# Ledger of designs, part 2: peptides against a protein of PDB entry 4AID

Target 1, 242 residues: chain A of PDB entry 4AID
Amino acid sequence: FDIKRKTIEWGGKTLVLETGRIARQADGAVLATMGETVVLATAVFAKSQKPGQDFFPLTVNYQEKTFAAGKIPGGFFKREGRPSEKETLVSRLIDRPIRPLFVKGFKNEVQVVVTVLQHDLENDPDILGMVAASAALCLSGAPFMGPIGAARVGWVDGAYVLNPTLDEMKESKMDLVVAGTADAVMMVESEIQELSEEIVLGGVNFAHQQMQAVIDAIIDLAEHAAKEPFAFEPEDTDAIKA

## One batch from the design tools (peptide; made by RFdiffusion4, then SolubleMPNN)

Design b1_p8_1_s4 (from b1_p8_1, 3 letters changed)
Fold by OpenDDE base, seed 1:
Structure b1_p8_1_s4 (fold): chain B 242 residues (1-242), chain A 8 residues (1-8)
Amino acid sequence: as target 1 above (242 residues)
Amino acid sequence: SIRDWLRS
């Protein structure tokens, strides 16, 4: 097996991005690990547009599958079928920053699936899922102008905390999720308890700075493992100038 | 972008 792996230290934790072992039938596939939380992201895109397709058909599906009883909080066999509120929310968190980064005029079907394989009860798989989805798209050859990075920022004991544990988040006055490219913030989602705008803006900046190491790690992985770019020429020439 | 790199 031609396995490519990138490992970085990120917020005092080891982040591992791996490709080439699992889901080889996908256009891109990344196994991402932080602590003992493990997610698999897959990206698949159609090689042609459907007749009459007038919008960009991107589907993002985040799933917390209970592969083992007791390793996912709330260990009820969620009946196959309806996404939980959390799964729906995280699917949107992944969708929001990636959707604008596709080349304008690309209307081939794209499916991103993020599956939680393991949860350590400390590291939330949502941020890891965002990172893995970004990496999978970058490896796929799809017309995606990523990578994106992502980070969660807490405010604990008067300081910013990168990717706080679930226990640290209980004491945090801020739950700030940021996603962006190397150059721009693409998405902010926040729940804040009585903090100044200055602290919040500082949190966004902190997140964007801290995600650069992840962006660089995705680039390095893609340099070694990405498929050839899909040959796509948009009909609208204005789309090429961005 | 990664694409600019992959196209170079």
Scores: peptide ipSAE 0.016, ipTM 0.639, DockQ to the pose 0.245; fails the geometry check
Fold by OpenDDE base, seed 4:
Structure b1_p8_1_s4 (fold): chain B 242 residues (1-242), chain A 8 residues (1-8)
Amino acid sequence: as target 1 above (242 residues)
Amino acid sequence: SIRDWLRS
């Protein structure tokens, strides 16, 4: 096994991004760990476009599997086959920032699957899943203009908190999820309890600043472990329709 | 699935 690993300290927690051990059949695969929460992200893309494909067929599927459910509250009631509300939401949270970053005209099918393998009940797998998905795409060779980083920001006792624990979130007046590239915020999702716009905007900026370390970690991992870029030339006609 | 298509 040629295992590549990047480890950083992030928000007072150890973030580990690993590739090369699991899911080698994917174009990209990343095992991401924060605390004792563990997710596997896989990226797979078709090597050709389907005939008559008129839109970019990106599918993102975030899953909290039942084997992890022994540690996930309420996991026992997840009927096999339907995504939970959380799984649906997180799938969208991952989709939103990555979708615009694919090269224009690329209409090959792309599937990103994020599987929660372990949950520590402190570190939410959603942010970790976003990071892992970004990393998996960067490793895949797909024409993806990432990486993205992601962060959750809380507001606890008059301060921003990076990736608050589930317990800290109970005291937080803000649940702010931000995703972006090194240069730009791509997505904001927020639930806020009577906070000023200034605090919220400050939270977005804080998130974007804090995710740079993750972006850099993904780049470093990709430099050592990425597949060769898929040879894709967009048809000139797609440039005219912009 | 993409996997089924890649095997096909």
Scores: peptide ipSAE 0.007, ipTM 0.473, DockQ to the pose 0.032
Fold by OpenDDE base, seed 5:
Structure b1_p8_1_s4 (fold): chain B 242 residues (1-242), chain A 8 residues (1-8)
Amino acid sequence: as target 1 above (242 residues)
Amino acid sequence: SIRDWLRS
């Protein structure tokens, strides 16, 4: 099997992006690892538009499957059921920044599935899932104008912390999730405890700067493993300003 | 964009 792997140091942790081992039937598939947290992102897109399709049919599903529960104390068998509140939230966090980056006029069905395979109880799989989803889309050949990076920023002891651990987050006055491209912030989600706007804006900038290493890592992986771009030309009325 | 990059 032709396995491609990119490894970077990111926020004092090793981030690994791997493709070619699992889910080869997907258009793109990435195993992402940080610490002992492991996620699988898969991207699949239809090669044709459904007749009468009026909207871009993007579906993003983030799932914390019970396989991760083997290391989670008290993580009993969550039956295959309704997504948890967390799963719903993280699915939206992934959806929001990627949706605008598809080529205008592309209305083929796209499905992104992020599955948490392992959770180390230190590194939250949400950011890792965002990164993995971005990578999977970039590898897929879909007309996606990514990659996006993502980062969580905390404010601990008067400093920004990139991707704080779950324990560090208990002491953090900020839970700031940012996603963006190399050039732009695409999404901000924040929970803030009594911090100035200046600190928050500084956190967004910090996140955007720190995610560039991830963006570059996804590009490097895609250079070696991406499928040929899907031949899609938008209608003239939807002309992409190149 | 990644698309532009993949075509270059």
Scores: peptide ipSAE 0.017, ipTM 0.635, DockQ to the pose 0.240
Fold by OpenDDE base, seed 3:
Structure b1_p8_1_s4 (fold): chain B 242 residues (1-242), chain A 8 residues (1-8)
Amino acid sequence: as target 1 above (242 residues)
Amino acid sequence: SIRDWLRS
């Protein structure tokens, strides 16, 4: 097995990105770990466009597999087939920042699947899932102009906290999720309790600064493990308007 | 981008 691993310290926690052990049939696959929370992200893309395809067919599916009752919050026996509200929300959080980063004119089907394998009840798998999905896409060879990083920011005891635990979040006046590239913020989602705009904007900047280490880690992993880029040339859409 | 690096 040609296993590649990148490990960094991130917000006082160890982040591990690993490829080459699992899901080798995918175009890209990353096992990401933070604390004892573990997610698997897989990226698969079609090598051709479907006839008559007029939009970019990206599907993102985040799944919290209920193993034993009690290890995943909200882990009632979900009937097979309908995502929970959380799974739907996190799927959208992953989709939003990655969708704009595909090369214009690419209309091949892309499927990103993020599966929670383990949950430590401290580290939320949503941020980890965003990071893992970004890494899997970067490894895949798809025409993706990533990576993205992601971070959650809390406001606890008058300070920003990077990726607060679920317990710290109970005391936080801010739940701010940010995703972006090295150069730009791509997505903000926030729930704020009576904080100034200045504190919120400072939180966005803090998140964007803190995610650079994750972006660099994904780049380093991709340098050692990425597949060759898929040969895709965007159609010169300007030539058809003449 | 990583993509530009992988092509260089």
Scores: peptide ipSAE 0.018, ipTM 0.662, DockQ to the pose 0.242

Design b1_p8_2_s1 (from b1_p8_2, 5 letters changed)
Fold by OpenDDE base, seed 3:
Structure b1_p8_2_s1 (fold): chain B 242 residues (1-242), chain A 8 residues (1-8)
Amino acid sequence: as target 1 above (242 residues)
Amino acid sequence: MIAEIMLP
């Protein structure tokens, strides 16, 4: 199989972005690995708009499906039916920064699915899922004006920490998730314990700076593995005011 | 502890 891989050092961890092994029937598919946490992102888009489609039908589904015989401590037996609160929140974290980056007037159905395949209990799959979803969209040929990067920033012992482990997060006074393009911050989500606005704004800037290496890694992967751009011309809706 | 998840 034609496997393309990008590997970078990011926050003292190896980030791997891989395409061409799994989910080849998707428009874009990326395996992303950080530590021993592994996610699969897939992007699929319809090649036509449905009749009477008035809004952009983007769906993002983040899922932590546990399939294996053996007690994860705290693993609820998720019977098929509803996403957990965590899966719902992370699906929104991925949706928020990507939704504005689709070309205006594009109303074809888009489905992004992020599946956690492995979890090391140190590296949170949410940030990795955001990165993988961005990469899968950039490979898909959809009219997506990405990539986005993402980062979590902690505040531990008076310093910023990029993508703190789940154990470092227990000591962190900040849980700051940032997503953005090369040029702009698109989304901020934050839980903060008694920190100054200056420290928080500095955390947003730190996140945006640190995600550039991920953006560049997605671009390099896309140069080698992206599909041809989908031929989409936005109907000039300025011609229907006569 | 690694949790392996087999997808069908």
Scores: peptide ipSAE 0.007, ipTM 0.508, DockQ to the pose 0.020
Fold by OpenDDE base, seed 5:
Structure b1_p8_2_s1 (fold): chain B 242 residues (1-242), chain A 8 residues (1-8)
Amino acid sequence: as target 1 above (242 residues)
Amino acid sequence: MIAEIMLP
């Protein structure tokens, strides 16, 4: 078993990124753990474009499966078949920052699946899912110009809190989710309670600074575990304007 | 602390 693992301390919690044990049939697969929350991200991509494909066919699917019931309190047996509102929202949170980072002109089918395997009720699997999806794409060999990092920022007792627990979030005046590259913020999603724009902008900057350790951890994992890059040359779109 | 663990 060629299992590669990166471990970092992040926001006072241990983040573990692991590859090589599970989902080896995927182009990239990462098991990510923070506390007792565990997610599996898989990335798969088609090695050819479909004839007549006019858009980039990226699908992101975040799922909290019923087999994690008993480690997710309030696990009413969700009938298999329709994403919850949360699963739909988190799938979009993952999609938004990664979609722009694919090489222009790449129109091969890409599927990212994030599965919550365990939830500890302290660490939200959404941020962990974003990180795991980024890592899985970086390992896949897909023409993805990542990694992205992600962070949640709270505002508790007049301070920024990185990845607040679900209990700390009850006292938080901010739920700010940020995703970005080393150089740029790619996505912001925020719910705020009567905070100044200065505090919110400071939260975005704080998130972007704090996610660098995750970006570096994904790069280090990819240097050791990434597949060979898929040979993709974008068709020179300037040749059709003559 | 950053730790890399390779398992065989």
Scores: peptide ipSAE 0.006, ipTM 0.399, DockQ to the pose 0.043
Fold by OpenDDE base, seed 2:
Structure b1_p8_2_s1 (fold): chain B 242 residues (1-242), chain A 8 residues (1-8)
Amino acid sequence: as target 1 above (242 residues)
Amino acid sequence: MIAEIMLP
């Protein structure tokens, strides 16, 4: 197995991005770890467009499938069938920043699946899932103009905190999730308690700055492990307007 | 406390 791994220190935690061990049938697959939280992201794309396809068929599925080996105190066994509210929200958090980064005119089916494999009860798998999905797409050869980075920013004791723990988030006046490229913020989602616009904008800038190390880590992983880019030429639709 | 999530 050709296993490639990138490890960085990020917000006082070790972030590990790994490929080549699992899900090798996917176009891209990344095992991402932060603390003891572990996610698997897979990216799969069709090599042709369906006849009559008029929209870009991107599907993102984030899944927290607890199959029993430990009681999470307070966790009900949710039966298979409907995504939880959390799974639906996190799937949207991943979808929103990646969807605009596909090459215009690409209408092949794309499926991104993020599966939580382990949860440490400190590090939320949503940010890790965003990072892993970005990395899996960059490895896939899909015409994706990533990577994206992602970060959660808290406001604790009058300071910005990168990726606060679930316990630190109880004391946080801000839950700010940001995703972006090296050059641009692509998505902001925020829950805020009585903070100035200046602090919130400063939090977006802090997130965008702190995600650069993750973007660079995905690029370095992709340089060593990406598949050859899928040969996609958009039909020159500008030649029909003469 | 680690919550292990087993894939089926």
Scores: peptide ipSAE 0.008, ipTM 0.521, DockQ to the pose 0.020
Fold by OpenDDE base, seed 1:
Structure b1_p8_2_s1 (fold): chain B 242 residues (1-242), chain A 8 residues (1-8)
Amino acid sequence: as target 1 above (242 residues)
Amino acid sequence: MIAEIMLP
């Protein structure tokens, strides 16, 4: 197996991004690990547009398999069923920042699938899933103008906390999820308990600064492991105004 | 309060 791996220290935890072991049939595939939480992101894109495709057909699916929850007392067998509220929300958190970064006029089908393989009950797989999806797209050769980074910011005892544990989040007055590129914030999702706008804006800036190490780690992985870019020329839609 | 901010 030609396995390529990037490892960084991030918020006092080890983040591992790995490719080349599993899901080799995908255009991009990344196994991401933080603590004992493990996610697999896969990116697949069509090499042609469907006839009559008028919009960009991006689908993002985040899935928490019951096998990942082996440490949760009372994990009931969910049959193949409708996505949970969490799975629906996290699928949107991944979709929102990546959708605008595709080359304008690209209308080939794109599917991103994030699967939680293991959950440690400390590190939430949502941020890890955002990072893994970004990395899988950068490896795929799709016309994606990423990477994105992502971070969660808490506010505990009057300080910002990067990627708080699920237990630290019970004491946090803020749940702030930020996604962005090297240059810009793309998305903010926030749940706030009686905090000033200054603290929240400071949290967005803190998140954007802290995600740069993840962006750099995805770039370094892509330099070594990315497929050749898909040759996409947007149809010159300005040529139909004669 | 949930705030969604999409930046342009």
Scores: peptide ipSAE 0.009, ipTM 0.556, DockQ to the pose 0.031

Design b1_p8_2_s2 (from b1_p8_2, 4 letters changed)
Fold by OpenDDE base, seed 3:
Structure b1_p8_2_s2 (fold): chain B 242 residues (1-242), chain A 8 residues (1-8)
Amino acid sequence: as target 1 above (242 residues)
Amino acid sequence: MVAEIMLP
């Protein structure tokens, strides 16, 4: 096993990004851990475009499939068939910031799958899933102009809190999810209780600053474990307008 | 309280 691991302290928690143990058949695969929450992100891309493919066929699938060998109180037997509302929302949170970062004209099928393997009931798998998906894409060799980082920002007792726990979020006046590159914010999603625009904009800036350590950790992992870049030359679409 | 998930 050629296992590469990056570990950082992030918001007072240990973030671990690991590759080379699981899902080696994927183009990229990352185990991400924060606290006792664990996610597996896999990225797979087709090496050719399908005939007549007019749009970029990116699919993002976030899954919280608990095969608990015991009764979770409130466990609906989720029959295989439809993502939960949460799984659908988180799949969109991951999709939104990554979709614009693919090289223009790339229309090969891309599948990103994020699977929650463990949940500590404190650290949200969604932020960890965004980070893991970014890392898996950077390792894959796909023409992805990442990494992205992601962060959740709370507002508790008149201060910003990076990646608040589920219990801290009950006292938070803000649920702000931000994703971005080193240079730019790509996505903001927010639920806010009567806060000024100044506090919200300050939260976006705080998130973007705090995610730089995650971006740097993904870059360092990619320097040691990325596959060779897929040889993709965008067709010069300027030659069809003459 | 940790929820362990076994993948098949």
Scores: peptide ipSAE 0.007, ipTM 0.518, DockQ to the pose 0.020
Fold by OpenDDE base, seed 5:
Structure b1_p8_2_s2 (fold): chain B 242 residues (1-242), chain A 8 residues (1-8)
Amino acid sequence: as target 1 above (242 residues)
Amino acid sequence: MVAEIMLP
């Protein structure tokens, strides 16, 4: 097996990004681990555009499979059913920052699937899923101008906390999820309890600084493991304005 | 600390 693995220390936890072991039929596939939380992200893209395609057909699906029997909060045996509210929200959290990073005019179908394989009850798989999806896209050869990083920021005892545990989050006055590139914040989602705008903006900046190590780890993994870039030339849309 | 591991 040609298994490539990047390991970093991130917020006092070990983040592992692995490719080459599973889902090798995808264009990109990453197994991401933080603590005992494990997610699989897969990216697949069509090699041609459908006739008459007028929009970019990106689909992002986050799923918490109950096959991790014993460690998913609320994990009663869900028969094949509609996405939970959490799965729907996290799918949007992943979609929002990645959608604008595809090359303009690319309208080939793209499917990103994030599957929670294990949950430790400490590390939320949403941030890990965002990171894994970014990495899987960077490995895929799709015309994706990533990577993105992601971070959750808490406010506990008058300090910022990177990726607080589910128990630390009970004491947190902030649940701030940020995603961005090396250069820009792409998405902010926040639930806040009576904090100043200064603390919140400081939290966004803290998140963006802390995600750089993840961005660098995805780049390093991609330099060694990415597929050849898909040959996509955007149609010169300026030639139709003459 | 950053570590890369390649496995065959």
Scores: peptide ipSAE 0.007, ipTM 0.417, DockQ to the pose 0.043; fails the geometry check
Fold by OpenDDE base, seed 4:
Structure b1_p8_2_s2 (fold): chain B 242 residues (1-242), chain A 8 residues (1-8)
Amino acid sequence: as target 1 above (242 residues)
Amino acid sequence: MVAEIMLP
């Protein structure tokens, strides 16, 4: 096993990004850990476009499987079935910032699967899932112009808190999820209780600053572990209007 | 107790 691992301290917690142990059949696979929360992200892409494919067929599936049910809140034996509301929302949180970063004209099928393997009841696997999905895409060789970072920001006792615990979030006046590249914010999702726009904008900036360490960690992992880039040249669709 | 889950 050629296991490559990056470890950083992030928001007072250890973030670990690991590749080479699990899901080696995927184009990219990352085991991400924050505290005792563990997710596996896999990225798979088709090596050809389907005939008549008119749109970019990206699918993102975030799932909390039954084997983690001993540590996931509400972990009753979920029958393999329709995704929960949470799984649907988190799948969208991952999809939104990554979708624009694929090379224009790439219409090969891409599947990102994020599986929660363990939950510590403190660290929400959604942020970790976003980070892991970004890392898995960067390792895959897909024409993805990442990485993205992600962060949750709380507002507790008049201060910003990076990736608040589920218990700290009960006292937080803000649930702000931000995703972005090194240079740009790509997505904001926010639930806010009676805070000024200045505090919220400050939270976006704080998130974007704090995610740089994660972006750098994904880059460092990719420099050592990424597959060769998939040779993709977009068909010049501008040649059919003359 | 962290269970190492080897997924196939």
Scores: peptide ipSAE 0.007, ipTM 0.511, DockQ to the pose 0.023
Fold by OpenDDE base, seed 1:
Structure b1_p8_2_s2 (fold): chain B 242 residues (1-242), chain A 8 residues (1-8)
Amino acid sequence: as target 1 above (242 residues)
Amino acid sequence: MVAEIMLP
């Protein structure tokens, strides 16, 4: 098996990005691990546009399967239900920063699927899912101008905490999720408790600085494992003004 | 420490 793996230390935890073991029929596939939380991201894109397609058809689907949760006493099996509120929110957190980074005029169908395979009950799979989705797109050959990085920032005991655990988040006055490129912040989502704008803006800057190591890790993985870029020429929409 | 592992 041609398995390529990048490992970094990130926020005092080991982040692993792996490709080549599973989901080989996808255009891109990444297994991402942080602590004992494990996600699989897959990216698939159509090699042609559908007739009459007028918008970019990107679909993002994040899924937390009940078997991935560690032994929580009382975990009810939801078979084939409507996405949870969490799954819907995380699907949007992934969609928002990646959607603007596709080449303008690309209208081929793109599907990103993030599946939680294991959950350690400390590391939330949402940030890991954002990172894995970014990596899977960069490996796919789709006309995606990523990578994005992502980070969660807490505010605990008067300090910023990178990717706080679910237990540290109970003491945090901030839940700040940031996604961005090397050059720019693309998305901010924040829940705050009585914090100054200065602390929140400092948290955005801290997140953007801390995600650079993840961006660099995705680039390094892509240099070794990316497929050839899909040959896409945008239709010259300036030729229909005659 | 950054480690890359390539497995054949």
Scores: peptide ipSAE 0.007, ipTM 0.403, DockQ to the pose 0.043

